# Peptides against a protein of PDB entry 6DSZ: the designs that were tried, part 131

Target 1, 361 residues: chain A of PDB entry 6DSZ
Amino acid sequence: NYVVTAQKPTAVNGCVTGHFTSAEDLNLLIAKNTRLEIYVVTAEGLRPVKEVGMYGKIAVMELFRPKGESKDLLFILTAKYNACILEYKQSGESIDIITRAHGNVQDRIGRPSETGIIGIIDPECRMIGLRLYDGLFKVIPLDRDNKELKAFNIRLEELHVIDVKFLYGCQAPTICFVYQDPQGRHVKTYEVSLREKEFNKGPWKQENVEAEASMVIAVPEPFGGAIIIGQESITYHNGDKYLAIAPPIIKQSTIVCHNRVDPNGSRYLLGDMEGRLFMLLLEKEEQMDGTVTLKDLRVELLGETSIAECLTYLDNGVVFVGSRLGDSQLVKLNVDSNEQGSYVVAMETFTNLGPIVDMCV

## One batch from the design tools (peptide; made by RFdiffusion4, then SolubleMPNN)

Design b2_p16_4_s3 (from b2_p16_4, 6 letters changed)
Fold by OpenDDE base, seed 2:
Structure b2_p16_4_s3 (fold): chain B 361 residues (1-361), chain A 16 residues (1-16)
Amino acid sequence: as target 1 above (361 residues)
Amino acid sequence: SFLEPLLNPSVTFNPP
């Protein structure tokens, strides 16, 4: 009996930053297939706190803070449609990961979307949205007393959703999504009625966006709205203001991930398929009435890293680069470039041993 | 130290 010690998964398929262990702790959470790793970000580096085995491959991992919670909760959805909300509890040296709520959100009928699972949380924590199947948007209402995650479906007329996010600053939960039809790619918004279990008309739409528009970034207030990232262009829209840029530097490789740096949404990290790291900047214009509007968009090349599957800004210019194809990294962003024009310095590298091919012999 | 000084993300890195 060769006990092949199953190597732990090393490929990163998700990462998030927030306050999960306490209100004061800054955490890095890393998804590696069925494994969740929890770190505290310290002045000395990443301190490992806990490893958690999940009942399946992690497909969605999002931190959120419902009203009346002192720290963030963790939403996880597995590739087998097991959903849970997790809470970290520590009592002295005893560390427990508590399941606050759970459920299976699989439908018996539906075509699984070819672009995979998308999970999003309303910024006001009113609901979780799931795009699991073509032509359906699944809603999980968030209720503090609900130990059983119940979901309902809303029919989506747009069968081929590319990406979807909840918008900020909306009276009702509002989604913004890129979809494809025979005429091209488009952006649309819908309000989600929990009461009526239907979509209402959203605040805006944009028909005929770039043909390769692939990502939606929801922008917090004061800007609001969304950023749409394509192969050749980056577009901002909030219903009243439209601005597009086509920086030549992004044409060389497809942007595949993003992360917000500033809480106010003025800066975002972007990673492409070649491991280039960019900063997207939203330039502000303050009006005489004290309103803040978007003046311009700018993209700056920061440097090169491992090919990011996910990015998360930690603190003090430190970024975690989660890689599926290469080694994950901690990198430092510097204010000044080096002699090669790079603002990126690798601090630590985490060896990726590749996918454990379960050779069932 | 690795993360010192702890700075707000808005002031930790300001690209040109």
Scores: peptide ipSAE 0.048, ipTM 0.713, DockQ to the pose 0.117; fails the geometry check
Fold by OpenDDE base, seed 5:
Structure b2_p16_4_s3 (fold): chain B 361 residues (1-361), chain A 16 residues (1-16)
Amino acid sequence: as target 1 above (361 residues)
Amino acid sequence: SFLEPLLNPSVTFNPP
């Protein structure tokens, strides 16, 4: 009996940074198929704290901090629609991952979306939104005392949603999404009424965006609004201001992931299908009244990494590059470029052994 | 540099 010790999954399919273990700890959380790895970011490097086996492939992994929580909670959705909210508890040397809430959010009727599962959390932690099926938006209200994740569906008229996010600074939870119809791709917003379980008209829309618009980035205050990433263009819209750039450098390869660097949304990392790492910069202009407006958008090439499935800025210019196709990396961003014009230096590489082929022998 | 300022860590992450 060859006990083939099934090699643990090494391909990264999600990563997030936040304060999960404590209010003070900076954590890196990595999803590797059914495995969740939890690290503390320390002066000496990444310290492994816990590995958690999940009952299914992790499809969504998001940190969020409800009002009155001292540290972040973790939302996980599996590919089989098992949802949970996890809390880290430590008592001396005893480490427990507590399930605060759980539920199965699968519908009996619905067409699973071809672009896969999207899960988003309202920045004010009022709800979780899920795009699981075409023409449906699932809402999980967030209630601190509710151990059972109950959900309801709102019908979307837009059957082909490409990406969706919750916006910041909205009185009601507001989604912004890219969708496709026979006329092209468009951006729309909806307010989500928890009370009436319906959509209300959102603050703005943008019809006829770039044909390959694929990602929505919600921008925090003071800018607000959203960034729309396409193949050829990057656009910003907040209802009052529209700005578009078409930097030639992004046309060479499709941008596939992003991560916010600055808490105020002034900078974002962008990764493309060739492993190029970019910085998107939101240049501010301070008005005489003290209001901050977007002046310009700029894209700068930082360097090359493994092809990112996900990116997360850690600290001190260190970025985790989560790769599904190649080795994951810790990379350092430098203020000055090297002789090759790169601002990126690889610090650590995590070997990707590829997909575990279950050879049933 | 357009990378300035880098976020200053609460703990200086300087892995070897």
Scores: peptide ipSAE 0.207, ipTM 0.815, DockQ to the pose 0.544
Fold by OpenDDE base, seed 3:
Structure b2_p16_4_s3 (fold): chain B 361 residues (1-361), chain A 16 residues (1-16)
Amino acid sequence: as target 1 above (361 residues)
Amino acid sequence: SFLEPLLNPSVTFNPP
């Protein structure tokens, strides 16, 4: 019996940072195809804690903290539409990953969307939203006692959703999405009624955004609203404030991933298809009434990394660069640039052996 | 140290 030790997948297709192992621990979670790697971020570096085999390729991986949970829970959706909510439990030396809830969210009828699976969580943990199929938005209500993930569909009139997020600071769960129609790309918002299982009119919309608008970033309070990233422009909208920038530097390569650095949404890391790492900065203006408004947007080139599939800020200027096409990296952001004008220093590199074809024979 | 004491995660990087 040749146990072909199937090489473990090395290509990263998702990463997230949060407090999964405890309320006090900072964790890095890495999705590598069917494998979930859990690390504790320490003063000495990344400490491996657990590796978990999933029953399919991880398509969505998000940490969230429902009201009354002491630590984050992990939502995973596989490419075969198996959903689960996972909890980390440790008892002495025994480490268990507990399935709090699970379900299959596949529809019998639907066209899988060309932009793939999108999974989002309401910031207030009221629901999970899934864009799996064109013209459908799937909702999973988040109930504490529900071991079975029940889902329902709401019809989307907008058939070609490019990206979608839940907004912050909304009384009802509110989605913001970029969609394409024959007239171009647009941004729209909808409130999601759990009771009526329908969309209500959202707080704002923006018609005729940039033709290549590809990503939505939900901005937390006090700013609220969303950032829309295109090929040539970055725009902010919150219903009352609109601001757009078109920095020439972003035209050279498509921005493909982002990660929030500051809890208040003042800074975001951006990665492009050439492995350039940027900082997006939201400049604040304090009004006389004590309200904080967006004054301006700025983009700064930090340096070069491996081509990021995902980015996550850890702490102390350390960023994990999850790469599918190249080696993943831990990089340090420095206040001062090096002799080459880069603010990025590679600390550790994780060799990518390429796509492991999981031939489940 | 690789990171400051992790008990209080802080955004320490201030780009120019």
Scores: peptide ipSAE 0.022, ipTM 0.653, DockQ to the pose 0.089
Fold by OpenDDE base, seed 1:
Structure b2_p16_4_s3 (fold): chain B 361 residues (1-361), chain A 16 residues (1-16)
Amino acid sequence: as target 1 above (361 residues)
Amino acid sequence: SFLEPLLNPSVTFNPP
């Protein structure tokens, strides 16, 4: 009986940072197919805390902090539509990952979207939104006492959603999404009514965005609104202000991932298909009334890394580069560039052994 | 912490 110890998956398909183990700890959580790895970020580097086997490939992994929770909870959705909310609990040296809630959110009717599963959480933790199927938006209300994740669908008239996020600073949960129709790609917003289980008209829309607009970034206050990333352009819109840039440097390769650096949304990391790492900068202008508005957008090339599937800023200039195609990395961002003009230095590399070939024995 | 310096505006990475 050769127990072929199945090699643990090494390809990263998601990463997130937050305060999962405690309110004080900064954690890095890494999804590797069916495996969740939990680290504490320390002055000495990444300290492994726990590994968790999931009952399926992780498709969504998001940290969120409901009102009155001292630390973040983890939402996971698997590729087989198993949803759970996880809590870290430590009692002395005993470490448990507790399932606070779970459910299966699969529909019997619907076309699975070609762009895959999208899962998003309202910044005020009122609901989880899921784009699983074309023409449907699934809502999971977040209730503290709910051990069973119940969901309902709202019909989307927009059949080809490219990306979707919840906006910040909205009285009602509000989604912003890029969609494609026969006329091109567009951005639209909807308010989500939990009571009526329907969409209401959102605060704004932008018709005829860039043809290759592929990502939405929700921008926190004080800026609010969203960033739309295309092949050639980066656009900001908040209903009142519109600003677009077309930096030539982003045309060379498609931006495929992003991560917010600053809590106020002043900086974002961007990764492209060539492994280039960028900083997107939101320049602020303070108005005489004390309001903060976006003055300008700037993109700076930081350097080169492994091709990122996901990026997460840790702190102290350290970024985790989660790679599916190559080795994942911890990289340091420096204030000064090296002789090659790079601000990026590799600190640690995590070998990717490639796809687990399901040996059908 | 390993991370405290970059959340401080004085050590915030601002590429030129």
Scores: peptide ipSAE 0.032, ipTM 0.658, DockQ to the pose 0.108; fails the geometry check

Design b2_p16_4_s4 (from b2_p16_4, 6 letters changed)
Fold by OpenDDE base, seed 5:
Structure b2_p16_4_s4 (fold): chain B 361 residues (1-361), chain A 16 residues (1-16)
Amino acid sequence: as target 1 above (361 residues)
Amino acid sequence: SALEPLLDPSKSFSPP
């Protein structure tokens, strides 16, 4: 009887930073297939708190803080469409992960989208949005007292959604998405009516974006709007202002992940398929009336890391690089470059042992 | 259908 000790998954497929264990603790949460790892970020590094096995591959992992919660809650969706909202509870040394709500959000009818599962949370915590199937947008209303996650579908006319986010600063929950049709790729917005269970016309649209536009970043106030990332261009739109850049440096490799550094959305980390790490900067212009507008967009190459599946800024210039293809890393961003012109220093490396091939011999 | 618990206690580990 060879007890093949099932090797724990090491490939990272998601990471998020927030305040999950307490209001004061900064946490790093890492998804490794069916495993959730919870760390506290300390001055000395990552302190492990708990590992949690999930009944299925984690497909979505998002932290959110509903009104009147002291700390963040965790939304998880599995590849089998099991959804839950998790809460961390500690009583002395006893640590528990409480399921506050759960549900299965699978539809009996629908084509699973080729770009996979997308899950997003409204910044005001009014709803969760799910793109699971082509031509459908699933809504889970967030109710504090609801233990059963109930969802409904809204028909989406745009069958081929590439990416979708909720916008900030909207009176009603508003999605912004990149979609493809026979004419190319486009950006559109919709308001989501919880009451009527339908889409209303959103504040803006942008037809004929870059052909390889692949990601939407929702920008918080005071800028608002969205960043659209392509292969050759980065564009900003908020309904009133449009700005596009085409920095030659991003053409070399596809940007595949992003993470907001500043709470006000002035800086974003970008990772590409070659493991290059960039900073996207939103330059401010203060108007005479005290309004803040976007002056310009700038991209800077910081250095190289493992190929990121996900990025998350922790604190004090430390970034977690979650890698599926290579070793995950903790890296330090420095103000001064090294002799090679890199601002990135690897602090810690987490060996990726590759896929567990269950060879039943 | 009883939604099976999403968390497997047998796969929950404390820090070493």
Scores: peptide ipSAE 0.010, ipTM 0.424, DockQ to the pose 0.019
Fold by OpenDDE base, seed 3:
Structure b2_p16_4_s4 (fold): chain B 361 residues (1-361), chain A 16 residues (1-16)
Amino acid sequence: as target 1 above (361 residues)
Amino acid sequence: SALEPLLDPSKSFSPP
């Protein structure tokens, strides 16, 4: 009996940091195809806690904390449109991953979007939004007592959505998205009415953004609004203030991932297709009325890593670089540069053995 | 270890 120990997937396709195992634990969660790995971040390194097999490739993985929960819950959507909300539960040495809610969110009719599956959670945990199909935005209301994830669709007039996020600080759940039409790429906002199951006009729009605008970052309060990342430019808009920068250094390679460093949205890590790691900085200006506005945007090159599929800041300048194409890394960010002018030092490297071909056993 | 300062919030990274 050759026990072919099926080689475990090593390519990372998602990562997130939060408080999943407890309110006090800092966790790193890593998606590797159908595998979810859960670590506790410790002074000694990453301590493995649990591994979970999923019934399908993980396409979306997001931590969120509903009102009244002491720790984060995990939303997962698979490439087969199976959605679940997971809770970590420990009872002594017994560790269980409880499914709080589940559902299949596949539509019988729809063109799967070419830019893939996008899943987002409202910062106030009112709903989950899904862009699965062109011209449709799927909403999953977040109700505490509902074990069955029910979804409905709202029609989007904008057929070619590039990226979408929920905004912070909005009275109603509000999406901000980049879309393409025959005139170019644009940014628009919509309020999502759960009652009417429709879009209302959002607070702002920006027509004719950069032609290669590819990512939306929702910025927390006090700034609010969104950052739009292109090939040549980074722009900020919140309805009242617009700022744009075009640092020459970002033109060399496409930025493909981002992660927020500071809870208040003052710093973001950016990774490009060449494995360059950047810091995006939001410079503050305090107004005489005590309001905080964005003064400027700055981008700094930190160094080089493996090509990131995903980035997540842990703590104390430690970053997990999740790579699909190369080895994943733990890296340390230093205040002082090394002899090569890099602020990045590799702490640990996780060998990527490439895509596991699903041998149908 | 290389990660000893990881849980010390006073040692949070500040870029230049």
Scores: peptide ipSAE 0.023, ipTM 0.632, DockQ to the pose 0.148
Fold by OpenDDE base, seed 1:
Structure b2_p16_4_s4 (fold): chain B 361 residues (1-361), chain A 16 residues (1-16)
Amino acid sequence: as target 1 above (361 residues)
Amino acid sequence: SALEPLLDPSKSFSPP
């Protein structure tokens, strides 16, 4: 019996940073198809802690910390609509990944959305939102005592949602989404009522955004609101402030991923289809009343990496570049540029051997 | 190459 050591998947399709193993540990979690890799970020580098096989391709992977939890929990949704909430437990040398809750969130009817599965978590951990099917928004209420993930659907009038996020600083859970209709692409907000299981009118909308608007970034307080990334433009909106930039440098390649650097949302990494790494900066203006408003948006080219499927800032200017098409990288951001004007230095490269085609025999 | 420390509170990245 040749135990063909099934080649482990190497293509990265998701990554997230948080405090999963403990309250103090900084973790990097990497999704590679059906495999979850867990690392501790240390002064010496990435220390592998655990590898976990999942019951399907990981489609959503998000860390969240409910009120009264000391460390983050992990939400996973698979491409077969199996949802789980995972907890890390260590007892001496014994490491267990505990399923806190699970469920299948597949609907019997509905058109699977062409833009794939979107999963989002409310920043206040009130609910998980799922865009799985056209014209439906699925809500999973977050209840600490519930081992069974129960979901309900809210009908969306907007059939073609491109991207969706929960906003920060909202009294009720509020989604912001880009959608397409025959007139173009638009941004809309809805409040989500858990009680009534319906949408209420959100705080703002913007009709006729850029035709190729593809991503929504929810911005934390004090700024609040959202950033909309297009092919040619980057737009901020919070209901009161609207600001758009069209830096020529982003026009040559589509931005495909983002990650927040600062907890306050002052900086974001952006990655494009050519492996260019950008910093998006939100310049603040402090008003005399102590309110913080957005003064300007700036985009700076940092350098080049592997084509990112996902980005995650770790610490101390270190970024993990998760690549599906190329080698994943650990890169250092430097204050000073090199002779080529790059602020990016590769620290480590993780060879991508491509997708394991499971030959169904 | 010595991997620079991933965690150095004395160092910060300032974007250009």
Scores: peptide ipSAE 0.021, ipTM 0.622, DockQ to the pose 0.142
Fold by OpenDDE base, seed 2:
Structure b2_p16_4_s4 (fold): chain B 361 residues (1-361), chain A 16 residues (1-16)
Amino acid sequence: as target 1 above (361 residues)
Amino acid sequence: SALEPLLDPSKSFSPP
């Protein structure tokens, strides 16, 4: 009996940054199939703190801070529809990951969406939204005292949702989503009524976006609104302002991931299927009344990395490149380019040993 | 501790 020591998964399928271990610590959290790795970001690099085994493949991993919490909580959804909210607790050298709430959010009836599981959190922490099944939007209300995650469904008329996010700066929880119908791809918004358990008309819509529009980025204040990323174009819309760019450089490969660099949403990292790393810049225009509006959008090629499944800006121009297909990396972004015109320098590489082939020997 | 302060959001990565 060769006990093939089950090789730990090395392929990254998600990463997030925030203040999970304490209010002061900057953390990197990495999902590797059923494994969660927790690091503290230090001047010396990534310090490992804890590894956590999950009862299934991690499908969603998001940090959020409800009102009155001193640090971020972690929402996890597994591919088997087990949801939990986790808290980090340390007492001296003892480290515990506490389950604050849990539940199974699987429906008995529904077609699982072909584009997989999407999980999003309202920026004001009023609810979690889940796109699990075609034509349904699942809502988990966030209540402080509820140890049992209960969900309800709202029917979506739009059966083929591509991506969805909660918007910032909305009085009611508001989703923005790309969907496909027989006429093409479109963007729509809905307000989510927790009380009535229904959608209300959102602030704006954009019909006939780019045919390959694939991602929604919610932009924080002062800009607000959303960025829509396609194969050929990047568009911004906030209800009052629309801007579109079609930089030729993004046509060469599909953008597959993004991450916000600045808390105010003025810069985003973009990664494509060739491992190219871009910066998306939101140029500000200050009005005479002190209001900040979007002037323009720019895209800059930074350099090349491993093909990112996920990107996470850490601090001081350090980026974690989580790769499923290749080696994950820590990279440094520089203000000045090297002799090859690259702003990217690899700091550390994490070997990807590939999928655990269950070789039943 | 965090590495250093966040990059200046006013700075582009494009050369000046």
Scores: peptide ipSAE 0.024, ipTM 0.575, DockQ to the pose 0.115

